Peptides against a protein of PDB entry 3EFO. Designs and how they scored, part 67

Target 1, 262 residues: chain A of PDB entry 3EFO
Amino acid sequence: SQLADLYKSCETDALINFFAKSAFKAVLHQPLKVIREILVNQTAHMLACYRKNCASPSAASQLILPDSMKVLPVYMNCLLKNCVLLSRPEISTDERAYQRQLVMTMGVADSQLFFYPQLLPIHTLDVKSTMLPAAVRCSESRLSEEGIFLLANGLHMFLWLGVSSPPELIQGIFNVPSFAHINTDMTLLPEVGNPYSQQLRMIMGIIQQKRPYSMKLTIVKQREQPEMVFRQFLVEDKGLYGGSSYVDFLCCVHKEICQLLN

## One batch from the design tools (peptide; aimed at target 1 K70)

Design b2_p26_6_s4 (made by RFdiffusion4, then SolubleMPNN; from b2_p26_6, 13 letters changed)
Fold by OpenDDE base, seed 1:
Structure b2_p26_6_s4 (fold): chain B 262 residues (1-262), chain A 26 residues (1-26)
Amino acid sequence: as target 1 above (262 residues)
Amino acid sequence: DIEKLEEENRRRFEEEVTELLEELNK
């Protein structure tokens, strides 16, 4: 249908960029609660329109997303959970203002990465391969106590280490004998010089490539206090301050769509 | 390169979302 042609896969990132900038501008004049409600309603209306005009009536009770908008809800939820729209006590007013201004100037590619970080299982690296590791979903469920993960959102870079990370990898990356010896105050990886270290540094360089800001590296040990900050970037999980998990958000949107179609 | 990886990541992401939706709709 003509309406179906309005949904293009390349438009999702652009829509999120638009919604983000619109919402962040509205923060100056509207309560945060109202802004969040508007975003949810807009999401529901767009998807309801698709369901009404493009989907089979037999599937009206099911949540059906068009291919072109398949990932729209997850990014919308990330936007809703951002500290600009969902205030967090650990985030200063200055930091919130800074992030707001940054997003207001971001292009589509930058905002996409900002709202949904890349999470890479670097413990799976094959030093004999030139292939980059495949990204995993930004959720605690995808982490492993035996794993090492790199997270990047265009502004920050985190190296997360499980409590049971392989000692040989720890030695390879940090040149220390064990997890306990890792210094989390460092902002740069040491120049160890072995193949694994070089591969990791290369990956970090590739991630930094074409990004407008230099990402500061933060080393995070599992179960230490700084991990709480890292977990805030696992955007698909339930937030600590009122943010929904991705699944919960989908259920919420589904309910709203059904109400619109009844 | 990173661009190809990002495209592949997006594809896989969409596939995983599809699977999730199928599970939720049961």
Scores: peptide ipSAE 0.436, ipTM 0.893, DockQ to the pose 0.709
OpenDDE base, seeds 2, 3, 4, 5: peptide ipSAE 0.194, 0.221, 0.038, 0.131; ipTM 0.778, 0.802, 0.616, 0.734

Design b2_p26_7 (made by RFdiffusion4; failed a check: the pose's geometry)
Pose (drawn by RFdiffusion4):
Structure b2_p26_7 (pose): chain A 259 residues (1-239, 243-262), chain P 26 residues (1-26)
Amino acid sequence: SQLADLYKSCETDALINFFAKSAFKAVLHQPLKVIREILVNQTAHMLACYRKNCASPSAASQLILPDSMKVLPVYMNCLLKNCVLLSRPEISTDERAYQRQLVMTMGVADSQLFFYPQLLPIHTLDVKSTMLPAAVRCSESRLSEEGIFLLANGLHMFLWLGVSSPPELIQGIFNVPSFAHINTDMTLLPEVGNPYSQQLRMIMGIIQQKRPYSMKLTIVKQREQPEMVFRQFLVEDKGGSSYVDFLCCVHKEICQLLN
Amino acid sequence: VPLEEVVVESEEGREFYTPEEYPAPS
């Protein structure tokens, strides 16, 4: 009968999986604007209830989120930015209908990765003694002109290359000497390499391991290339609203529920 | 009231963040 127990026991990934499927089923029944509004308001409602009933007294300039829901807003914003609940500019209806379908079948492990892609820094990789590098936030702010990154959501795998990308690596991987020497349209498996091209293929394997679909590798050269598609998967950035924007929005309506 | 901080509350206490420093999922 205590609300504190309800919240202390929640799981964001499980909640996100439900909201996603619930919203994606509703796409075939209601205006998308109506669906997104329900999502945002339900999010503000859950948090406002915790604020007025469980949270110890705190200043109004603060937004209080339970530990169980620490990253719920970030994921909820990812759902709202997703092309299924978004619109016309680019992204075919065929792409929307397809993604809408893929999510309807997903387990928790799949939906967690689908809505928050895994961004791995590759240029800072520890040679032959690896075990998959620490992940980095899904934002352009964590990309470096000197860096090479791996981004995966379970369906797509992007190998991102910066402009001042170390030629040493571009050689040990693409077998070519320089950055401008790579052609994106040749997105096939590169072998050779002794320390790195192997350590990279090792992590590309480990990532695919538990994943049902074999991912489509897409190489992205930084500055003005196909990169436009890649930017979509940096779900923390604006690309809908950014993660901070959404946070700023939820607080407004949480305050509107004046308490 | 404008938002200044995001607070994460747990049984062990509270953690304070600015919106810009708000943590990402692991």

Design b2_p26_7_s1 (made by RFdiffusion4, then SolubleMPNN; from b2_p26_7 with E5K R14E F16V S26E; failed a check: the pose's geometry)
Amino acid sequence: VPLEKVVVESEEGEEVYTPEEYPAPE

Design b2_p26_7_s2 (made by RFdiffusion4, then SolubleMPNN; from b2_p26_7, 8 letters changed; failed a check: the pose's geometry)
Amino acid sequence: PELEQVVIESEEGQEVYTPEDYPAPE

Design b2_p26_7_s3 (made by RFdiffusion4, then SolubleMPNN; from b2_p26_7, 9 letters changed; failed a check: the pose's geometry)
Amino acid sequence: PPLEQVVIESDDGEEVYTPEDYPAPE

Design b2_p26_7_s4 (made by RFdiffusion4, then SolubleMPNN; from b2_p26_7, 7 letters changed; failed a check: the pose's geometry)
Amino acid sequence: PPLEQVVIESDEGEEVYTPEEYPAPE

Design b2_p26_8 (made by RFdiffusion4)
Pose (drawn by RFdiffusion4):
Structure b2_p26_8 (pose): chain A 259 residues (1-239, 243-262), chain P 26 residues (1-26)
Amino acid sequence: SQLADLYKSCETDALINFFAKSAFKAVLHQPLKVIREILVNQTAHMLACYRKNCASPSAASQLILPDSMKVLPVYMNCLLKNCVLLSRPEISTDERAYQRQLVMTMGVADSQLFFYPQLLPIHTLDVKSTMLPAAVRCSESRLSEEGIFLLANGLHMFLWLGVSSPPELIQGIFNVPSFAHINTDMTLLPEVGNPYSQQLRMIMGIIQQKRPYSMKLTIVKQREQPEMVFRQFLVEDKGGSSYVDFLCCVHKEICQLLN
Amino acid sequence: EFEEHLEELDKEVEEELAKQAEELAA
């Protein structure tokens, strides 16, 4: 009968999986604007209830989120930015209908990764003694012109290359000497390489391991290349609203529920 | 005050995402 126990026991990934499927089923029944509004208001409602009933007294300039829901807003914003609940500019209806379908079948492990892609820094990789590098936030702010990154959501795998990308690596991987020497349209498996092209292939394997679909590798050269598609998977940035924007929005309506 | 609270919250969110990323990688 205590609300504190309800919240202390929640799981964001499980909640995100439900909201996503619930919203994706509703796409075939209601205006998308109506669906998004229900999502945002339900999110503000869950947090406002915790604020007026469980949270110890705190200043109004603060937005209080339970531990069980720390990253719930970030993921909810990712769902709202997803092309299924978004619109016309680019992204075919065939792409929307397809992704809407893929999510309807997903387990928790799949939906977590689908809505928050995994961004791995590759240029800072520890040679032959690896075990998959620490992940980095899904934002352009964590990309470096000197860096090479791996981004995966379970369906797509992007190998991102910066402009001042170390030629040493571009050689040990693409077998070519320089950055401008790589052609994106040749997105096939590169072998050779003794220390790195192997350590990279090792982590591309470990990532695919638990994943049902074999991911489509897409190489991205930084400045003005196909990168426009890649930027979509940096779900923390604006690309809908940014993470911070959404957070700013939820607080407004949480306050609107004046308490 | 509100902007400082958002920066502190963002740091906590980053730490939680790192833990979840490690759990997912396991």

Design b2_p26_8_s1 (made by RFdiffusion4, then SolubleMPNN; from b2_p26_8, 9 letters changed)
Fold by OpenDDE base, seed 4:
Structure b2_p26_8_s1 (fold): chain B 262 residues (1-262), chain A 26 residues (1-26)
Amino acid sequence: as target 1 above (262 residues)
Amino acid sequence: SFEKHLEELLKEIDEALAKRAERQAA
């Protein structure tokens, strides 16, 4: 089967691209509920096969993921929570159509970034480093009120600021004295000209250069209403429209695998 | 317990995501 071949030859990012396009194509002629069930089933079957044939019997009760697919459930959960696969009245038909069309044309690298954004703790930037900071898990639990985070998914870029963000960083980025003075209506960072500002701009540039689309920048202040939009990109959290947290999804997958193997 | 296993697995996933981040940064 195509799935079997992919299991042997493809890594997680390629698999997610395949599953996403397959599912989004299926939306045209299958109920969303069925599509979601198929995705979960395919995930469980693939991992069950691995467990049965490649894992130690002594770990029968454990969820074992091969190295090449260690993050597969993470991405699969993100796919399942995508608006294209959700039947919610809060999501417009236009939005579903737009997202569907985008993903259908995405390459592997684009799709994996789209489904699981980069969340970068830029409040700890080394201004002397040419490397991007290490991305953190896309969850509210990884944010801090004292932190400043950059999120990018290839289409959107968010700069999230905690309510207790360091004033010196705020000054460095926005040239304003405090969190309260930050204008969230702006879509461009000012050219302040200090090393931190320059480094941030450099990072944003690097991220942008790797993507085919120009990412719109949205500045988000913690606890303001627009933060809800940002939180939708924290894909490991429980979805606004009923999607599972990643932990919940892992448990679900594990149970299904156990059912397949028992 | 499964809970402990899950915690360990989450650590492994963190490591995997870190590797992903490194690839993205390169």
Scores: peptide ipSAE 0.433, ipTM 0.896, DockQ to the pose 0.747
OpenDDE base, seeds 1, 2, 3, 5: peptide ipSAE 0.381, 0.424, 0.428, 0.367; ipTM 0.878, 0.893, 0.894, 0.870; seeds 2, 5 fail the geometry check

Design b2_p26_8_s3 (made by RFdiffusion4, then SolubleMPNN; from b2_p26_8, 14 letters changed)
Fold by OpenDDE base, seed 2:
Structure b2_p26_8_s3 (fold): chain B 262 residues (1-262), chain A 26 residues (1-26)
Amino acid sequence: as target 1 above (262 residues)
Amino acid sequence: SFSQHLQELLARIDEALAARAAEQAA
């Protein structure tokens, strides 16, 4: 059917971009709670429509998503948890306004990165490889105390260091003997000059490439106060200020869909 | 069960996200 074809041809990225811009525009005239509710309802309606009209017969209890939209709930949850739609005390009004304006002008590619950051396990870096490390899910569950991770969303870049990150990597990156010696006030990595440092810088360069804004680098040590800011970019986790985990959101969406179909 | 289905879906999403990440890196 034409409808089925429509869903098959739907681009999640484009939809999220559209919803983001629509929602961010609405912020000026509607309560955040209402906007969030609308987004959830729209998500549920779209998926319910697909389930009803496009999906093959299956158990009613199953959440069936078209392949092209299977990640829609992920990104929608990210959108819902964004500081523009979910106010956080640590985020200034100016910052929210800035992000809102940025998103209003973002293309599809930029908005995708913005809402769902790249999280790269730097500690697994192969200095002989020209390939970027495989990104992991933006969740604390994917972090390791022994690991070093680079997170980027097009505006910010974080280098997260586990408390047990390898000293050799610490030295390779920062030219200091241990985790404790890392200065988190720095916004630039030193040019140590070893292969690992060069590779990391190369990766950072690749990530920065094609981005309209220069990403500020923040060094984050695990268990230190600034980590709280970093954790907010782990968008699949439960937020501190009312944001749901992805799993919880998915369950919520499923429930809404079931209600719509009953 | 739905729980099992959910886990399967999450796995698929994980794969999809990985694929997307790879595409972005290319």
Scores: peptide ipSAE 0.273, ipTM 0.836, DockQ to the pose 0.745
OpenDDE base, seeds 1, 3, 4, 5: peptide ipSAE 0.236, 0.269, 0.259, 0.267; ipTM 0.821, 0.841, 0.837, 0.840; seeds 1, 5 fail the geometry check

Design b2_p26_8_s4 (made by RFdiffusion4, then SolubleMPNN; from b2_p26_8, 9 letters changed)
Fold by OpenDDE base, seed 5:
Structure b2_p26_8_s4 (fold): chain B 262 residues (1-262), chain A 26 residues (1-26)
Amino acid sequence: as target 1 above (262 residues)
Amino acid sequence: DFEKHLEELLKKIEEELARRAERAAA
């Protein structure tokens, strides 16, 4: 099938880049509500078409996604929750304009990272390995009070520390005896010189590579005020300004697909 | 039924996201 071949060749990263730029361009001429509706409709139509013409027979109660687009909904939800597409008084016009311009110039690789950050469990690092730890889903549910996590979206980098982070790791990273002694005003990690510190710095370097902007590091302690900013990058969670969680969005898309096919 | 399916799908999505992250870092 020609359509089947098309879906197999589709790259979610390219699609989200296209949708983002198209939507952000449309902001100048169309109401935000209309733009959001179009994005949802387009997503539902693409997936409905696949379900109808390409997918193997399956129960209507199931959400069937092509492998090439299995992560499209999560990225689409992130796009929908971006400040550029939100009509909230809490978001300044300047911030919307700034992010709009940034995304309009982003390549495919940059935009995918921007919309869905990398969240890495640093507390699981193997100092003997040069491999990055496996990224986890960007949700609070994946954080641990005993954990240390690095988050990066191409513009910002956060090092999040749980209140019960291991003292030995804190010592290894910051050369201080405890969580309470960590200075969150620092924008650079100290050069402690132990294997764990070196490994973390290497990872940060790898993440920074191939990115057009130098990411500023913010150290975040759990339950402190700056954590609220950090949580905004947990894009699968419900947004502060009323955006849907990923699960809620999937349900919404599924319902719309069913409506299209019935 | 859908809830169970969704959980399974989310696991697959997580795996894909991890793979993509690794590829992006390479």
Scores: peptide ipSAE 0.343, ipTM 0.864, DockQ to the pose 0.765
OpenDDE base, seeds 1, 2, 3, 4: peptide ipSAE 0.313, 0.324, 0.327, 0.293; ipTM 0.851, 0.854, 0.856, 0.837

## One batch from the design tools (peptide; aimed at target 1 Y50 P66 K70)

Design b2_p27_3 (made by RFdiffusion4)
Pose (drawn by RFdiffusion4):
Structure b2_p27_3 (pose): chain A 259 residues (1-239, 243-262), chain P 27 residues (1-27)
Amino acid sequence: SQLADLYKSCETDALINFFAKSAFKAVLHQPLKVIREILVNQTAHMLACYRKNCASPSAASQLILPDSMKVLPVYMNCLLKNCVLLSRPEISTDERAYQRQLVMTMGVADSQLFFYPQLLPIHTLDVKSTMLPAAVRCSESRLSEEGIFLLANGLHMFLWLGVSSPPELIQGIFNVPSFAHINTDMTLLPEVGNPYSQQLRMIMGIIQQKRPYSMKLTIVKQREQPEMVFRQFLVEDKGGSSYVDFLCCVHKEICQLLN
Amino acid sequence: VSHVTVTFVDGEPLSEDVEEVLEPLTS
């Protein structure tokens, strides 16, 4: 009968999986704007209820989120930015219908990765003694012109290359000497390499491991290349609203529920 | 009941609080 117990026991990934499927089923029944509104308001409602009933007294300039829901807003914003709930500019209906379908079948492990891609820094890789590098936030702010990154959501895998990308690596991986020497349209498996091209292929394997679909590798050269598609998977940035924007929005309506 | 707080200044959250909220995603 206590609300504190309800919240202390929640799981964001499980909640996100439900909201996603619930919203994706509703796409075949209601205006998308109506679906998005229900999502945002339900999110503000859950948090406003916690604020007026469980949270110890705190200043109004603060937005209080339970530990169980610490990253719920970030993921909810990712759902709202997703092409299934978004619109016309680019992204075919065939792409939307397809993604809408893929999510309807997903388990928690799949939906977590689908809505928050895994961004791995490759240029800072520890050689032959690895075990998959620490993940980095899904934002351009964590990319470096000197860096090479791996981005996966379970369906796509992007190998991102910066402009000032170390030629030493571009050689040990693409067997070519320089950055401008790589052709994106040749997105096939590169072998050779003794320390790195192997350590990279090692992590590309470990990532695919638990994943049902074999991911489509897409190489991205930084500045003005196909990168436009890649930017979509940096779900923390604006690309809908940014993470911070959404957070700013939820607080407004939480306050509107004046308490 | 344990929770996190995000402080707003001039309608915008503090960056340290945002980083703290996002910290589990990098672990």

Design b2_p27_3_s1 (made by RFdiffusion4, then SolubleMPNN; from b2_p27_3, 11 letters changed)
Fold by OpenDDE base, seed 3:
Order: C-alpha cells, then sequence, then structure tokens
Structure b2_p27_3_s1 (fold): chain B 262 residues (1-262), chain A 27 residues (1-27)
C-alpha cells in the first residue's frame, strides 16, 4: 500500500530533525507543555496508524514499530528532554536560546548527535588498533566505576572518569599517579606522548573533525559535583528535573496508542 | 512490512525487547 511504502521510506533521523525544528519554532508562540504534548501525540498517532493499517494484528500489550522507526521513540524522548523544551535551572535563558538557534540550523546528522550523544568506552581502547570503540547507550547502566568514557554531542565533550579508573590509564592520559590527582579544571588533555594518550587524542580529533563546532572538553570525576551536569547527557535515564526515562516514555506512548485504537 | 514489537508486562516493557530496539545505538 501507499501508506506502507511511506513508512518504509521514513528515516528516523530526518523525522527527528523535522520535529525538533518544528517544536523549537513553536517555542516562540506556544507553551512548552503544549509543545511536548503535541510531540507525544504525533508519535502516538504515527505508530497507531501503522499498527492499524500496516501491521498484522497483535495483542494490545504490545507496541509495534516499523523497522524504519526503531529508534524514533528514544530520539523523541531526547527531544522532549532537551533544555529548550524542558527548562532546567542550571541552564540559563541565553543558553537555551543559543541551543534553540543552533538546532534550527542543524542538518540531519548534527541533530541526531545533538539529541543522542555518542558515549565511548575509552578504557577499552586497543593502542594497537586504529578502530574506534563501539559506542554504548547513554545510560548510567552502561557506565562502570572502573571505566573511562568519552561523551560528545557535537557541542560538548566530556571525559568521565570512574572512581576506580585504572591508575595506568590515568597515568597515561593525565600523567598523574591517581584519580585524586586529576585536575578537573583543565579543558585540554596534556600531551603525555604515550600510545594511549596519542590514540585518545586521535579519537577526539576524529570526533571533532566531523562536527562544525568546536567542542569544549570537560573532565568529570565520578561522584563529584560536576558529574551532575554530565548525567544530564545520559538521555535514556530519568532526568533530574522532570525528564522521563526512555522506559517511562515507552509506557506513555504505548498507553496513548492503546487509547487511540480502543 | 518488517516491524519490531515490544511486549509490556505489568505496565513495563520487557528489557530484552528494549535492548533489541536500541541495539543500533551501540553499533
Amino acid sequence: as target 1 above (262 residues)
Amino acid sequence: SSHLSITFVDGKPLEEDVEKLLAPLEE
């Protein structure tokens, strides 16, 4: 059917870009709450339509997604949790305005990374390999106290250090003997010159080269106050200031779909 | 038309289904 073909041709990244720009434009003349409700409603309607017209009959206890929209819900949740649509005390009005303007001009690839950051387990680097480590999902569940992670969203870059990060890696990256000695005020990694340091710098360079904006590096120690800022980028988790976890969002969408179809 | 499904039990989605859905994010 024509409708089925439409869903097959749908690209999540393009949809998110469109929804983001539409929502961010609407911020100027509609309440944030209304905008968020519209986004959820649109998501539910799209999926309800698919279930009704394109999918085989399934139990009401199931949420059915076309393959083209596998990751649409997670990105939609990220959009809903963005500081432009969900105000947070730690984000100034100017910063929100700035981010809004940035997104309004972002391409599909940029907006994708912006809403769902790339989180890389740096502690797993093989210094003999030129391959980048596979990204992990942006959730606390993927972090490890023994790990070191690099997070980037096209605007910001964070290097997160677990409290039990390997001293050898700390030495390799920062040229200090322990976690406690790391200076989190620095915005540039020291040029230690060992293979691990060089590889990390290379990775950071690759990430930066793909982005139109220079990303400021923030060093974050686990359990220190600045980690709270970092945690806001773990977009699958429940937000500190009212943002839903991805699981909660799925529940919300599912309920709304059921209401539409029953 | 290829699709994925998430099963809800006691109002919560099955973890395994969520993992399948989000697997591309870890590639």
Scores: peptide ipSAE 0.579, ipTM 0.942, DockQ to the pose 0.921
OpenDDE base, seeds 1, 2, 4, 5: peptide ipSAE 0.570, 0.563, 0.556, 0.554; ipTM 0.940, 0.938, 0.938, 0.936

Design b2_p27_3_s2 (made by RFdiffusion4, then SolubleMPNN; from b2_p27_3, 12 letters changed)
Fold by OpenDDE base, seed 3:
Structure b2_p27_3_s2 (fold): chain B 262 residues (1-262), chain A 27 residues (1-27)
Amino acid sequence: as target 1 above (262 residues)
Amino acid sequence: TPHLSITFVDGKPLESDVEELLKPLEE
């Protein structure tokens, strides 16, 4: 059917780009609460329509997603949790305005990365390998006190260090003996010159190379105050200022679909 | 049309289903 073909041709990244720009444009003339409600409704309606017209009958206890929209809910939740739409107190008006303007001009690939950051477990790097580590989901559940993670969203880059990060890695990256000695005021990694340092720098370079904006590096130590800023980029988790976890969002969407379809 | 399903139990989605859904993000 024509409708089925439409869903097959649908790309989540394109949809998110469209919804983001539409929502961010609407910020100028509609209340944020209304905008968020519209986004949720649109998500539910799209999925309800698919379930009704394109999918085989299934139990009401199931949420059915077409393959083309497999990751739509997670990105939609990220959009809903963006500071432009939530107006988080810790974000200045200027910063929100800046982010809004940036997104309005972003391409599909840029907006995808912006809303759902790339989180890399760099502590797992093999210095003898040229392979990049696989990204992990943006959730605290994927972090470890023993780990070191690099997060990038196209605008910001964070190097997160667990309190129990391996001293040898700390030495390799920062040329200091321990976690306590790391200076988080730095925005550039030192030129240590060992293989691990060089590999990390290479990875950072690769990430930066594909992005139109220069990402400032922020060093974050676990359990220090600046970590709170970092945690805001763990978009699957529950937000501090009105943002739902991804799981909660799924529940919300499912409930609304059920209401639409009875 | 190919689709993916998430089963809800006691108002929460099954973790395994969620994990399967989000695999594309782990690249």
Scores: peptide ipSAE 0.610, ipTM 0.947, DockQ to the pose 0.916
OpenDDE base, seeds 1, 2, 4, 5: peptide ipSAE 0.592, 0.598, 0.595, 0.594; ipTM 0.943, 0.944, 0.943, 0.943

Design b2_p27_3_s3 (made by RFdiffusion4, then SolubleMPNN; from b2_p27_3, 12 letters changed)
Fold by OpenDDE base, seed 3:
Structure b2_p27_3_s3 (fold): chain B 262 residues (1-262), chain A 27 residues (1-27)
Amino acid sequence: as target 1 above (262 residues)
Amino acid sequence: SSHLRIRFVNGKPLEEDVEELLKPLEE
């Protein structure tokens, strides 16, 4: 059917870009609460329509997603949790305005990365490999106290260090003997020159490639105060300032779909 | 398949279904 073909042709990244720009434009004329409700409603309606017209009959206990929209809900939740739509006390009005303007000019690839960051487990790097490590989901559950992770969203880059990070990796990256000796005030990694350091720098370079803005690097130690900023980029988790976890959002969407179809 | 199904139990989605759904994010 034409409708089925339409859903197959939809791309999540394009949809998120559209919804983000639409919502961020609406901020100027509508209350944030209304905008968020509209976004949730639109998500539910799209999926309800698919379930009704394009999917085989199923029990109410199941949520059905077309393949083209598998990750739409997670990105939508990220959008809903963005500081432009969900105001946070620690973010100034100017910063919110700045982010809003940035998103309004972002292409599809940029907005996708912006809303759902790339999180890489760099502690698993093989210095003899030129391949990038596979990204992990942006959740605290994917972090390890023994691990080192690089997070990037096109605007910011974070190097997160677990409290039990391997000393050899610490030495390789920072040329210091232990976690405690790492200076988190630095915005540039030292040029240690060993293979691991070079590999990390290469990865950072690849991430920076084709991005319109130079990402500032922030070093973050686990369990230190600045880690709270980093945690805000773990977008699948429950937000500190009212944002839902992805699981909670799925539940919300599912309930709304059921209401629409009952 | 053309679609993915997420099963819910006690109002929560099954973890294995969610993992499958979000697998592309770990590419």
Scores: peptide ipSAE 0.586, ipTM 0.940, DockQ to the pose 0.813
OpenDDE base, seeds 1, 2, 4, 5: peptide ipSAE 0.571, 0.576, 0.573, 0.569; ipTM 0.938, 0.940, 0.938, 0.938

Design b2_p27_3_s4 (made by RFdiffusion4, then SolubleMPNN; from b2_p27_3, 12 letters changed)
Fold by OpenDDE base, seed 3:
Structure b2_p27_3_s4 (fold): chain B 262 residues (1-262), chain A 27 residues (1-27)
Amino acid sequence: as target 1 above (262 residues)
Amino acid sequence: SSHMAITFVDGKPLQEDVDALLAPLEE
């Protein structure tokens, strides 16, 4: 059917870009609550339509997604949790306005990275390989106290250090003997010159490539105050200021679909 | 298959299904 073909042709990155720009445009004329409700409704309606018209019969206890929209829900949740749509006290009006303007001009690739950051386990780097480490999902559950992670969303870059990060890696990156000696006020990594440092710098360079804006680096120590800012980018987790976890969002969407179909 | 299914048990999605759904994000 034409409808089935439409779903097959849909790309999540294009959809999220469209929804983001639409929502961010609406911010000027509609209450945030209404905009969020519309987004949830649109998500549920799209998936309900697919289930009704394109998918084989399935149990009501299941949420069915076409392959083309496999990761759409997670991106939609990220959009809903964005500071433009979900007001947070720590975010100024100017910052929200700035982010809104940025997103309105973002291409598909940029918006994808913006809403769902890339999180890389830097502690797993093979200094003999030029390959980037595989990204992990943006959740606290994927972090480890023994790990070092690099997060980037196209605008910001964070280097997160676990309290039990390997001293040899700390030495390699910062040229200091321990976690306690790391200066988090730095916005640039020192040029230590060892293979690990060089590899990390290379990775950072690759991430920065083809991005329209230079990402400022923030060094974050686990359990220190600045980590709270970092955790806001763990978009699958429950937000500190009312944003739902991805799991909660799936439940919400599933419930709404059931209501639409039954 | 042409689609992915997430099964809900006791009002929560199965973790394995969620992980399978989001696997592309870790590639």
Scores: peptide ipSAE 0.634, ipTM 0.951, DockQ to the pose 0.852
OpenDDE base, seeds 1, 2, 4, 5: peptide ipSAE 0.624, 0.627, 0.610, 0.620; ipTM 0.948, 0.949, 0.943, 0.947

